# Peptides against a protein of PDB entry 5D63, part 28

Target 1, 292 residues: chain A of PDB entry 5D63
Amino acid sequence: SLRRGIYHIENAGVPSAIDLKDGSSSDGTPIVGWQFTPDTINWHQLWLAEPIPNVADTFTLCNLFSGTYMDLYNGSSEAGTAVNGWQGTAFTTNPHQLWTIKKSSDGTSYKIQNYGSKTFVDLVNGDSSDGAKIAGWTGTWDEGNPHQKWYFNRMSVSSAEAQAAIARNPHIHGTYRGYILDGEYLVLPNATFTQIWKDSGLPGSKWREQIYDCDDFAIAMKAAVGKWGADSWKANGFAIFCGVMLGVNKAGDAAHAYNFTLTKDHADIVFFEPQNGGYLNDIGYDSYMAFY

## One batch from the design tools (peptide; made by RFdiffusion4, then SolubleMPNN)

Design b1_p10_6_s2 (from b1_p10_6 with A2P S4N)
Fold by OpenDDE base, seed 5:
Structure b1_p10_6_s2 (fold): chain B 292 residues (1-292), chain A 10 residues (1-10)
Amino acid sequence: as target 1 above (292 residues)
Amino acid sequence: APKNGNLPLP
């Protein structure tokens, strides 16, 4: 079954993603096919899938940018019915905004069925052009039509997944204690993470003994990422991944505070030095504490 | 260059 998380949803037939046009929060904003760039944020193309309790394989899909929800216009079962962004809530009972998402017959892609109408999200004619119509369309679960098949590329991790990534890292001290702050985390590309660092003013910040030293830099980075998240996205129910660690060196005679994020495949962590913006697989310290 | 090892020991 599809896990709660943030997804980039790509058509199985053509290189097009489900895009909320202009990221607009206006009711009735078209959801369209649009090109995307791998390993980037793809701002208008991220969707938070929230599973509905006690309704098998059924979700709301909240556009991360706009905070609005995927909505089948009037819940109509007519082929060609518009799929739009519309105001809503994560646990709505409105069947216009409830989507049953299950694996397609190919076992890799998913189909997205409106709970009420039983029609499927369809990239009309498989059109790969920017702004191509996405609509509700008749179909079946076993049909192989790629117009109705979608890859759900997970762009977030659960706290448990993050915890597991930390646990397998070789630079964790035996006394390590981790503290989880949120449940689901959007994982940023390094380029975006670095840009947040730059925009925070940290590159120009002066190290000062104790009053603004390693811990201040690390916490400031965490705060900057938090602010970036709040300022960038209108959806709720997730955080932006950025950890703070305290570590001790191998000799046991020095300690340091630093940041960390997840690798591209979300399986490992990489350390980030907020004093210089460097990414390191080994920062020279073993973490005895983290919060993220 | 960053100033490393400037946190008090645990």
Scores: peptide ipSAE 0.184, ipTM 0.836, DockQ to the pose 0.678
Fold by OpenDDE base, seed 2:
Structure b1_p10_6_s2 (fold): chain B 292 residues (1-292), chain A 10 residues (1-10)
Amino acid sequence: as target 1 above (292 residues)
Amino acid sequence: APKNGNLPLP
């Protein structure tokens, strides 16, 4: 089953992603096929899949940027019915906004079926052009038509997945205590993480004994990421991943505060030094405390 | 300039 999370949804046939046109929050905004750039944010192309309790394999799809939901126009079963962004709620009962998402016959891609109409999200004619129509279309679960097959690339982690990534890192102290602040986290590319760091003013901040030292830098970075998240996305129910750690060195005679994020595959953590913007696999400290 | 290891020991 598809897990709750944020996904970049890519067509199985052509290099096109499901895109909310202009990221607009207006009801009836077209959802279209659009090109994407790997390892970037792809602002209008991120979707929070929220599983519906007690309805197998069924979700709402909230556009992360607009905060609106994928909606089959009038719930019509007619082939070619528009798929649009529309206001809604995560646990709506409106069948226009309920999507059954299951593996296709190829075992890798998914098909997206409207719960009410039983039609499938279709990249019409497999058109790879920007702005190509996405519509409800007749189909079956077993059909191999790539116009209705989608890769769900997970762009987020649960708190449990983040916890597991931390636990397997070799630079965690035996006395480690972690504190989870949220349930689901968008994981940023390093380039975006670095840009937030730059925009925070930390690169120009002066280190001062106790009054603005390692802990202040680390907390300021986390605050900057939090604000960036709040200012960038209209959807709720997730956070932006940025951790704070306190660590002690091998000699046991020095402690440090620093940040960390997740690697691209979400399996490991990488340390981030907010005083210089560096990424390190080994920061020279073993963490005894983290919050994220 | 960056300066590491200035947090009090736990």
Scores: peptide ipSAE 0.189, ipTM 0.833, DockQ to the pose 0.616
Fold by OpenDDE base, seed 3:
Structure b1_p10_6_s2 (fold): chain B 292 residues (1-292), chain A 10 residues (1-10)
Amino acid sequence: as target 1 above (292 residues)
Amino acid sequence: APKNGNLPLP
C-alpha cells in the first residue's frame, strides 16, 4: 500500500510529472503534464498523499505549493474530464477529491483512480509537452496503458523512517536520546539545504565564545529551515527535515552541536556543519542527543 | 576551520 507522504508523480511512459499549473491556489487551476529536473524541488509538482481512514488504498492529494487538492471536475466519468486543483481538506468525503491509488500490473508504477467516477488519471495521448492535458479517462486496473501509469517518487520520510536512519548510523553515542518534532518530513536536496544556509546569513556570522558558538549556529540553521518551509509551501501536515545534534568526540573530552539531514536515498544521515556549510559522513562526534 | 568542541560535556 502507498504510504502517507510527499510524492513527485511521474508518468511511466514519458518524462513528464503531474504539475499544478503556476502553483496557483485558484479553484479550477489545471493540473498538467510538465517536464521536471531530477534531484531538484520541482515546486509545483509535489503532492502530499493523505490516506483516508477505513477506505482502502484511498487518498487525498494535496499540492504542496498551493495547498489545494487534486479534483476531478464535477466528478464526471466522461473520458477527458479535467483534473484541477481545488480547495479541500485532507479527510474530505467529496468523491471528486478521493483517489484510489494502487499498483499497476507492472508492479512498479501506480494507477490513480477517482473514487467516485472510477476513471483514471490519464496523461492524454501520452503527450510529453509542457502543459499537456491530464484528465479522467476510462480504464481498468490491469491494462498496461502507460498514459495511466505513474511512478510515485517519495520525497519525504516519516519520523519513524528518520529515526531508523539515525539508529543505523555508526556515529551515534550509546547514551543517545532522540526527540521527534513532527510526523512527516520533506527531504531537501543538498543544493537547496545549502541555499537556505546561505540565505540565513550564517556564512557571515561570527563565532563568539559561548554567546554565539556551535549550538547557536546549529539552532539558527534549524530555525532558518523552518522559516523557509513556512514561507515556501501552503500545505500543512508536514515539516522540512533539518536536525540538530549534540555530540561527544571519541576521546570523550569535547562536545559539539551540529546539524544533519538525510541522504538522497533517505537510508542514512549526513552531518552538516553550520559554521562552514560542509557536509560530512563523519563530523568527528558521536551524537548523544538529537531533535528533528 | 569551524570552532567546535566548545559545548559543555553532558
Scores: peptide ipSAE 0.175, ipTM 0.832, DockQ to the pose 0.685
Fold by OpenDDE base, seed 4:
Structure b1_p10_6_s2 (fold): chain B 292 residues (1-292), chain A 10 residues (1-10)
Amino acid sequence: as target 1 above (292 residues)
Amino acid sequence: APKNGNLPLP
């Protein structure tokens, strides 16, 4: 079953993703096929899938940027019915905004069925052009039509997944204690993470003994990422991944505060030095505490 | 260069 999380949803037939046009929050904004760039944010193409309690395989899909929800216009079962962004709530009972998402017959892609109409989200004619129509269309779960098959590429991690990634890292002290701040985290590309760092003013910040030293830099980076998240996205129910660590060196005679994020595959962590913007697999310290 | 090792030991 599909897990709660943030997904980039890509057509199985052509290199197009499900895109909320212009990221607009207006009711009735078209959801369309659009090109995407791998390993980038793809701002208007991220969807938070929220599972509906006690309804098997059924979700709302909230556009991360607009905060609006995928909506089948009038819940119509007619082929070609528009799929739009529309105001809603994560746990709505409106069947226009409820989507049953299960594996397709190929075992890799998913199909997205409207709960009420039983029609499927369809990239009409498999059109790969920007702005191509996405509509409700008749279909079956077993049909092999790639117009109705979608890859759900996970762009977030749960707190448990983040915890597991940390636990696999060799630079964790035996006394390590981790403190989880949120439940689901959008994982940023390094380029975006670095840009937030640059925009925070930290590159020009002066290190000063105790009054503005390693912990201040690390916490300032965490705060900058948090603010960036709040300023950038209208959806709720997730955070932006940026951790703070306290570590001790191998000799046990020095300690340091630094940041960390997740690698592209979400399987490992990489350390980030907020004093210079560097990414390191080994920062020279073993973490005894983290919060993220 | 970053200034490391100035956090108090745990």
Scores: peptide ipSAE 0.183, ipTM 0.834, DockQ to the pose 0.696

Design b1_p10_6_s3 (from b1_p10_6, 3 letters changed)
Fold by OpenDDE base, seed 5:
Structure b1_p10_6_s3 (fold): chain B 292 residues (1-292), chain A 10 residues (1-10)
Amino acid sequence: as target 1 above (292 residues)
Amino acid sequence: APKDGDLPLP
């Protein structure tokens, strides 16, 4: 079954993603097919899938950018019915905004069925052009039509997944204690993470003994990422991944505070030095504490 | 260059 998380949803037939046009929060904003760039944020193309309790394989899909929800216009079962962004809530009972998402017959892609109408999200004619119509369309679960098949590329991790990534890292001290702050985390590309760092003013910040030293830099980075998240996305129910670690060196005679994020495959962590913006697989310290 | 070893030991 599809896990709660943030997804980039790509058509199985053509290189097109489900895009909320202009990221607009206006009711009735078209959801369209649009090109995307791998390993980038793809701002208008991220969707938070929130599972509905006690309704098998059924979700709301909240556009991360706009905070609005995927909505089948009037819940109509007519082929060609518009799929739009519309105001809503994560646990709505409105069947226009409830989507049953299950694996397609190919076992890799998913189909997205409107709970009420039983029609499927369809990239009309498999059109790969920017702005191509996405609509509700008749179909079946076992049909192989790629117009109705979608890859759900997970762009977030659960706290448990993050915890597991930390646990398998070789630079964790035996006394390590981790503290989880949120439940689901959007994982940023390094380029975006670095840009946040740059925009924070940290590159121009001066290290000063105790009053603004390693811990201040690390916490400032965490705060900057938090602010970036709040300023960038209108959806709720997730955080932006950025951790703070305290570590001790191998000799046990020095300690340091630093940041960390997850690797592209979300399986490992990489350390980030907020004093210089460097990414390191080994920062020279073993973490005895983290919060993220 | 960044300053490290600048946190008190745990």
Scores: peptide ipSAE 0.367, ipTM 0.911, DockQ to the pose 0.676
Fold by OpenDDE base, seed 3:
Structure b1_p10_6_s3 (fold): chain B 292 residues (1-292), chain A 10 residues (1-10)
Amino acid sequence: as target 1 above (292 residues)
Amino acid sequence: APKDGDLPLP
């Protein structure tokens, strides 16, 4: 079953993603096929899938940027019915905004069926051009039409997944205590994480004994990422991943505060030194506390 | 170089 999370949804046939045109929050904004750049944010192409309690394999899809929801126009079962962004809520009962998402017959891609109409999200004619129509279209779960098959590239992690990534890292102290602040986290590419760091002013900040030292740098980075998230996205129900760690060195005679994020595959963590913007697999400290 | 070891020990 598809997990709650943020997804980049890519067509199985052509290099096109499900895009909310211009990221607009207006009701009726077209959802279209659009090119994407791998390993980037793809601002208008991120969707929070919220599972509906007690309705198997059924979700709302909230556009992360606009805060609006994928909506089948008038819930029509006619082939070619527009799929648009529309105001909604995560746990709506409106069948226009309820999507049953299950694996296709190929076992890797998904099909997206409107709960009410039973039609499928279709990249019309498999058109790879920017702005290509995405519509509801007749189909079946077992047919192999790539126009209706979508890869769900997960761009977020749950708090449990983050916890697991930390737990398997070799640079965790035996006394480690972790504190989870949120439930689901968008994981940023390092380039974006670095840009937030640059924009925060931290590169020009002066280290000062106790008054603005390692903990201040690390907390300032966390705050900068939080503000970036709030300023960048209209959807709710997720956070931006950026952790703070306190660590002790191998000798046990020095401690340091630093940041961390998740690796590209979300399987591990990488340490970030907010005093210089460096990424390290080993920062020279074993974490005894983290919050993220 | 960044300054480290500046946090009090737990």
Scores: peptide ipSAE 0.365, ipTM 0.911, DockQ to the pose 0.682
Fold by OpenDDE base, seed 1:
Structure b1_p10_6_s3 (fold): chain B 292 residues (1-292), chain A 10 residues (1-10)
Amino acid sequence: as target 1 above (292 residues)
Amino acid sequence: APKDGDLPLP
């Protein structure tokens, strides 16, 4: 079953992703196929899948950028019916915005079926051009048509997944206590994480004993990421991953505050030194406290 | 170079 999370949704046949045109929040904004750049944010192409309680394999899909929802126009079962962005809510009962998402017959891709019409999200003609039409189209769960098969590339982690990644890291102190602040986290590419760090002014900030030292740098980075998230995305129900850790060295005679994020595969954490923007697998401290 | 060991011990 597809988990709640943020996904980049890519066609199984051609290098095209589901894109909300211009990231517009206007009702009726076309959802189209568009090229993407791997390992980047792809601003208009991220979708929060929210599972509907007590309705098997059924979700709303909220565009992260616009805060609007994937919507089958008039809920029509006609082949070629437009799929658009439209205002909505995560737990709507509107069948125009409810999507049953299950594995295709190939076992790796998914199909996206409108709950009401029973038609499928289709990249019309498998067109790989930017702006290609995405529409509701007749189909079946078992057919191999790549126009209706989509890879769901997970771009977020749950708090439980983050917790697990921390737990398997060798640089965790025996007294460790973690405090979870949110439920789902968009994981940023390092390039984006670094850019936020640069834009925060931290690279030019002067370390000063106690008044602006390691904890201030770490908290300032956390705050900068939080603000970036709020300023960048209109959707709710997720956070941007950026952790703060307090750690003690092996000798037990020194402590430090620093940040951390997740690796590309989301399986591990990597430490981030906000005083210099460095990423490290070992920062020289074992964490006794984290919040994220 | 970053300053480390600058947090009070827990």
Scores: peptide ipSAE 0.364, ipTM 0.909, DockQ to the pose 0.657
Fold by OpenDDE base, seed 4:
Structure b1_p10_6_s3 (fold): chain B 292 residues (1-292), chain A 10 residues (1-10)
Amino acid sequence: as target 1 above (292 residues)
Amino acid sequence: APKDGDLPLP
């Protein structure tokens, strides 16, 4: 079953993703096929899938940027019915905004069925052009039509997944205590993470003994990422991944504060030095505490 | 260069 999380949803037939046109929050904004760039944010193409309690395999899909929800216009079962962004709530009972998402017959891609109409999200004619129509269309779960098959590429991690990634890292002290701040985290590409760092003013900040030292840099980066998240996205129910660590060196005679994020595959962590913007697999310290 | 080792030991 599909887990709660943020997904980039890509067509199985052509290199197009499900895109909320212009990221607009207006009711009735078209959801369309659009090109994407791998390993980038793809701002208008991220969807928070929220599972509906006690309804098997059924979700709302909230556009991360607009905060609006995928909506089948009038809940119509007619082939070619528009799929739009529309105001809603994560746990709505409106069947226009409820989507049953299960594996397709190929075992890799998913199909997205409207709960009420039983029609499927369809990239009409498999059109790969920007702005191509996405509509409700008749279909079956077993049909192999790639117009109705979608890859759900996970762009977030749960707190448990983040915890597991940390636990696998060799630079964790035996006394380590981790403190989880949120439940689901959008994982940023390094380029975006670095840009936030640059925009924070930290590159020009002066290290000063005690008054603005390693912990201040690390916390300032965490705060900058948090603010970037709040300023960038209208959806709720997730955070932006950026951790703070306190570590002790191997000799046990020095300690440091630094940041960390997740690698591209979400399987590992990478350390980030907020004083210089560097990414390191080994920062020279073993973490005894983290919060993220 | 970044300054490290400046956090008090736990």
Scores: peptide ipSAE 0.367, ipTM 0.911, DockQ to the pose 0.694

Design b1_p10_6_s4 (from b1_p10_6 with A1S S4D)
Fold by OpenDDE base, seed 2:
Structure b1_p10_6_s4 (fold): chain B 292 residues (1-292), chain A 10 residues (1-10)
Amino acid sequence: as target 1 above (292 residues)
Amino acid sequence: SAKDGNLPLP
């Protein structure tokens, strides 16, 4: 079953993603097919899937940017019914905004069925052009029509997944204590993470003994990422991944504070040095404390 | 340049 998380949703037939037009929060904003760039943020194309308690395989889909929800216009079962962004809540009972999401017959892609109408989210005519219509359309779970099949590329991790990634890293001290601050984390590509670092002013910040040293740099980076998240997205219920670690060297005579993020496949962590913007698989310290 | 801190050891 599909897990709670943030997804980039791509058509199985053509290189088009489910896009909220202009990222607008207005009711009735068209959801359309649009091109995307791999390994980038794709601002209007991220969706938070929130599972509905006690309703199997059923979710709301909140656009991360606008904070509005995927909505089948008037809940109509007619083929060609518009799918739009509309105001809502994560645990709504409105069947216009409830989507049953299960694997298609190919075992890799998903189909997205409106809970009320039983029609499916359809990239009309498989049109790969920017702005192509996405609509509710008749279908079945077992048919192979790629217009109604979608890859759900997970762009976030749960706190448990992050914890697991940390736990298997070889640069964790035996005395390690981790503190989880949130439940779900959008994982940024390194280019975006670096840009936030640049925009924070840290590249020009002067190291000063104790008053602005390693811990200040690491905390400032985390604060910058947190602010970036708050300023960039209207949806709630997730954070932006950026960890802080305290570590000790092998000799046991030096300690350091630094950041870390997750690798692209979300399986491992990579260390980030906020004093120079470097990414390292080995920062020369073993972490005895982290919060993220 | 990057400098190490003097955080308490575990």
Scores: peptide ipSAE 0.027, ipTM 0.724, DockQ to the pose 0.830
Fold by OpenDDE base, seed 3:
Structure b1_p10_6_s4 (fold): chain B 292 residues (1-292), chain A 10 residues (1-10)
Amino acid sequence: as target 1 above (292 residues)
Amino acid sequence: SAKDGNLPLP
């Protein structure tokens, strides 16, 4: 089954993603096909898939930016029915906002079926233009029509996945204690992470003995990312990944505080030095404590 | 191990 998470949803036939127009929170805002840039944030094109308990393969899809939900207008089974953003809740019983998501016949892409109408999310005519219509359309699970097939590119990690990535890293001390703060984390591209760092004012901050040293920089970065998340996204139920670590050097005679994030493939961590904005595979310390 | 406040950038 599809895991809970944040997804960039891309058409299997053309380079178009499911986009909430202008990221608007207004009821009835069109969901459309739109171009995207790989390995970027793609603001209006991120969807939190929340699995419905005890309903097999069925989810709500919350637009991360607007906080509204994918909604089949009037739950109509008519081909060409509009798919829009609409206010809702993660565990709604409204069948207009319930989507059964399962693998297509190709075993890689997914189809998105409205729970009530049994119609499928369709990029009408496979139109690759910006603003192309996305609608409910008749179909079957086994047909190969790429207009109704979607790749779910996972943009987040669970706390368990983050924990596993940390555990695989060679720069973890034997005394390591990790503290998980949230359940699901949007993983930012480095460019976005760096921009948050720049906007925080940390590049201009002066290191001062004890009063503003490594721990202050690391905590300030964590706070900046948290605030950026709160200011940027209207959806709830996720966090932005930014960790804080305390580490000790190999000699055991010095300690440091620093940040870390996840690599693009989510399999590993990369260290971030908030005092200079550098990314490092080895920061020269082994972590004995982290929170993220 | 406690943080060393005199620690320069590594």
Scores: peptide ipSAE 0.029, ipTM 0.714, DockQ to the pose 0.150
Fold by OpenDDE base, seed 1:
Structure b1_p10_6_s4 (fold): chain B 292 residues (1-292), chain A 10 residues (1-10)
Amino acid sequence: as target 1 above (292 residues)
Amino acid sequence: SAKDGNLPLP
């Protein structure tokens, strides 16, 4: 079953993603097919899937940028019914905004069925052009029509997944204590993470003994990422991944504070040195504390 | 207890 998380939703037939036009929060904003750039943020094309308790395989889909929800216009079962962004809530009972999402017959892609109308999210005519219509359309779970098949590329991790990634890392001290601050985390591409670091002013910050040293740099980076998240996205119920660690060296006579994020495949952590913007698999310390 | 053994970057 599909897990709660943030997804980039890509058509199985053509290189087009589900896009909220202009990222607008206005009710009735068209959801359209649009090209995307792999391994980037794709601002208007991220969707938070929130599972509905006690309703199997059923979700709301919140556009991360606008904070509005995928909505089948008037809940109509007519083929060609518009799919739009519309104000809503994560746990709504409005069937216009409830989507049953399950694997297609190919076992890799998903189909997105409106809970009420039983029609499917369809890239009309498989049109790969920017602004192509996405609509509710008649279909079945077992048919192979690529217009109604979607890859859900997971862009976030749960706190449990992050915890597991940390646990797999060899640079964790035996006394390690982790503190989880949130439940779901958007994982940024390194380029975006680095840009936030640059924009924070940290590259020009001067190291000063005690008054502005490793812990200050690490906390400042986390604060910068948090602020970037708040300023960039209107959806709630997730955080931006940026961890802080305290580590001790092998000799046990020195400690350091640093950041960490997740690798592209979300399976491992990578250390980030906020004093120079470097990414390292081994920062020279074993972590005895983290919060993220 | 936590230590501060970080050195200035070259």
Scores: peptide ipSAE 0.026, ipTM 0.713, DockQ to the pose 0.122
Fold by OpenDDE base, seed 4:
Structure b1_p10_6_s4 (fold): chain B 292 residues (1-292), chain A 10 residues (1-10)
Amino acid sequence: as target 1 above (292 residues)
Amino acid sequence: SAKDGNLPLP
């Protein structure tokens, strides 16, 4: 079953993603096919899938940027019915905004069926052009038509997945305690993470003994990422991944505070030094505490 | 032990 999370949803036939046009929060904003750049944020193309309790394989899809929901216009079963962004709530009972999402016949891609109409989200004619129509269309679960097949590329991690990534890292002290602050985390590309760091003013911040040292830098970075998240996205129910660690050196006579994020595959962590913006696989310390 | 930070690198 599809897990709760943030997804980039890509057509199985052509290099096109499900895009909320201009990221607009207006009711009736077209959802369209649009090109994307791998390993980038793809602002208007991120969707939070929220599973509906007690309804198997059924979700709302909230556009991360606009905070609006994927909506089949009037819930119509007619082929070619527009799919738009529309105001809603995560646990709505409106069948126009309820989507059953299950594996397609190829076992890798998914199909997205409207709960009420039983039609499928379709990239009309497999058009790869920017702004191509996405509509409800008749179909079946077992058809091989790539117009209705979508890859769900997970762009977030659960707190449990983050915890597991930390547990696999060799630079964790035996006394380690982790404190989880949220449930689901958007994982940023390093380029975006670095840009937030730059925009925070930390590159120009002066290190001062105790009064503004490693912990201040690390906490300031986390605060900057949190603020960036709040300012950038209208959807709720997720956080932006940025951890803080306290670590001790091998000799046990020095400690440091630093940040960390997840690698692209979400399987490992990478350390981030907020004093210089560097990414490191080994920062020279073993973490005895983290919060994220 | 005391917690310390590094001096920023250019």
Scores: peptide ipSAE 0.028, ipTM 0.714, DockQ to the pose 0.193

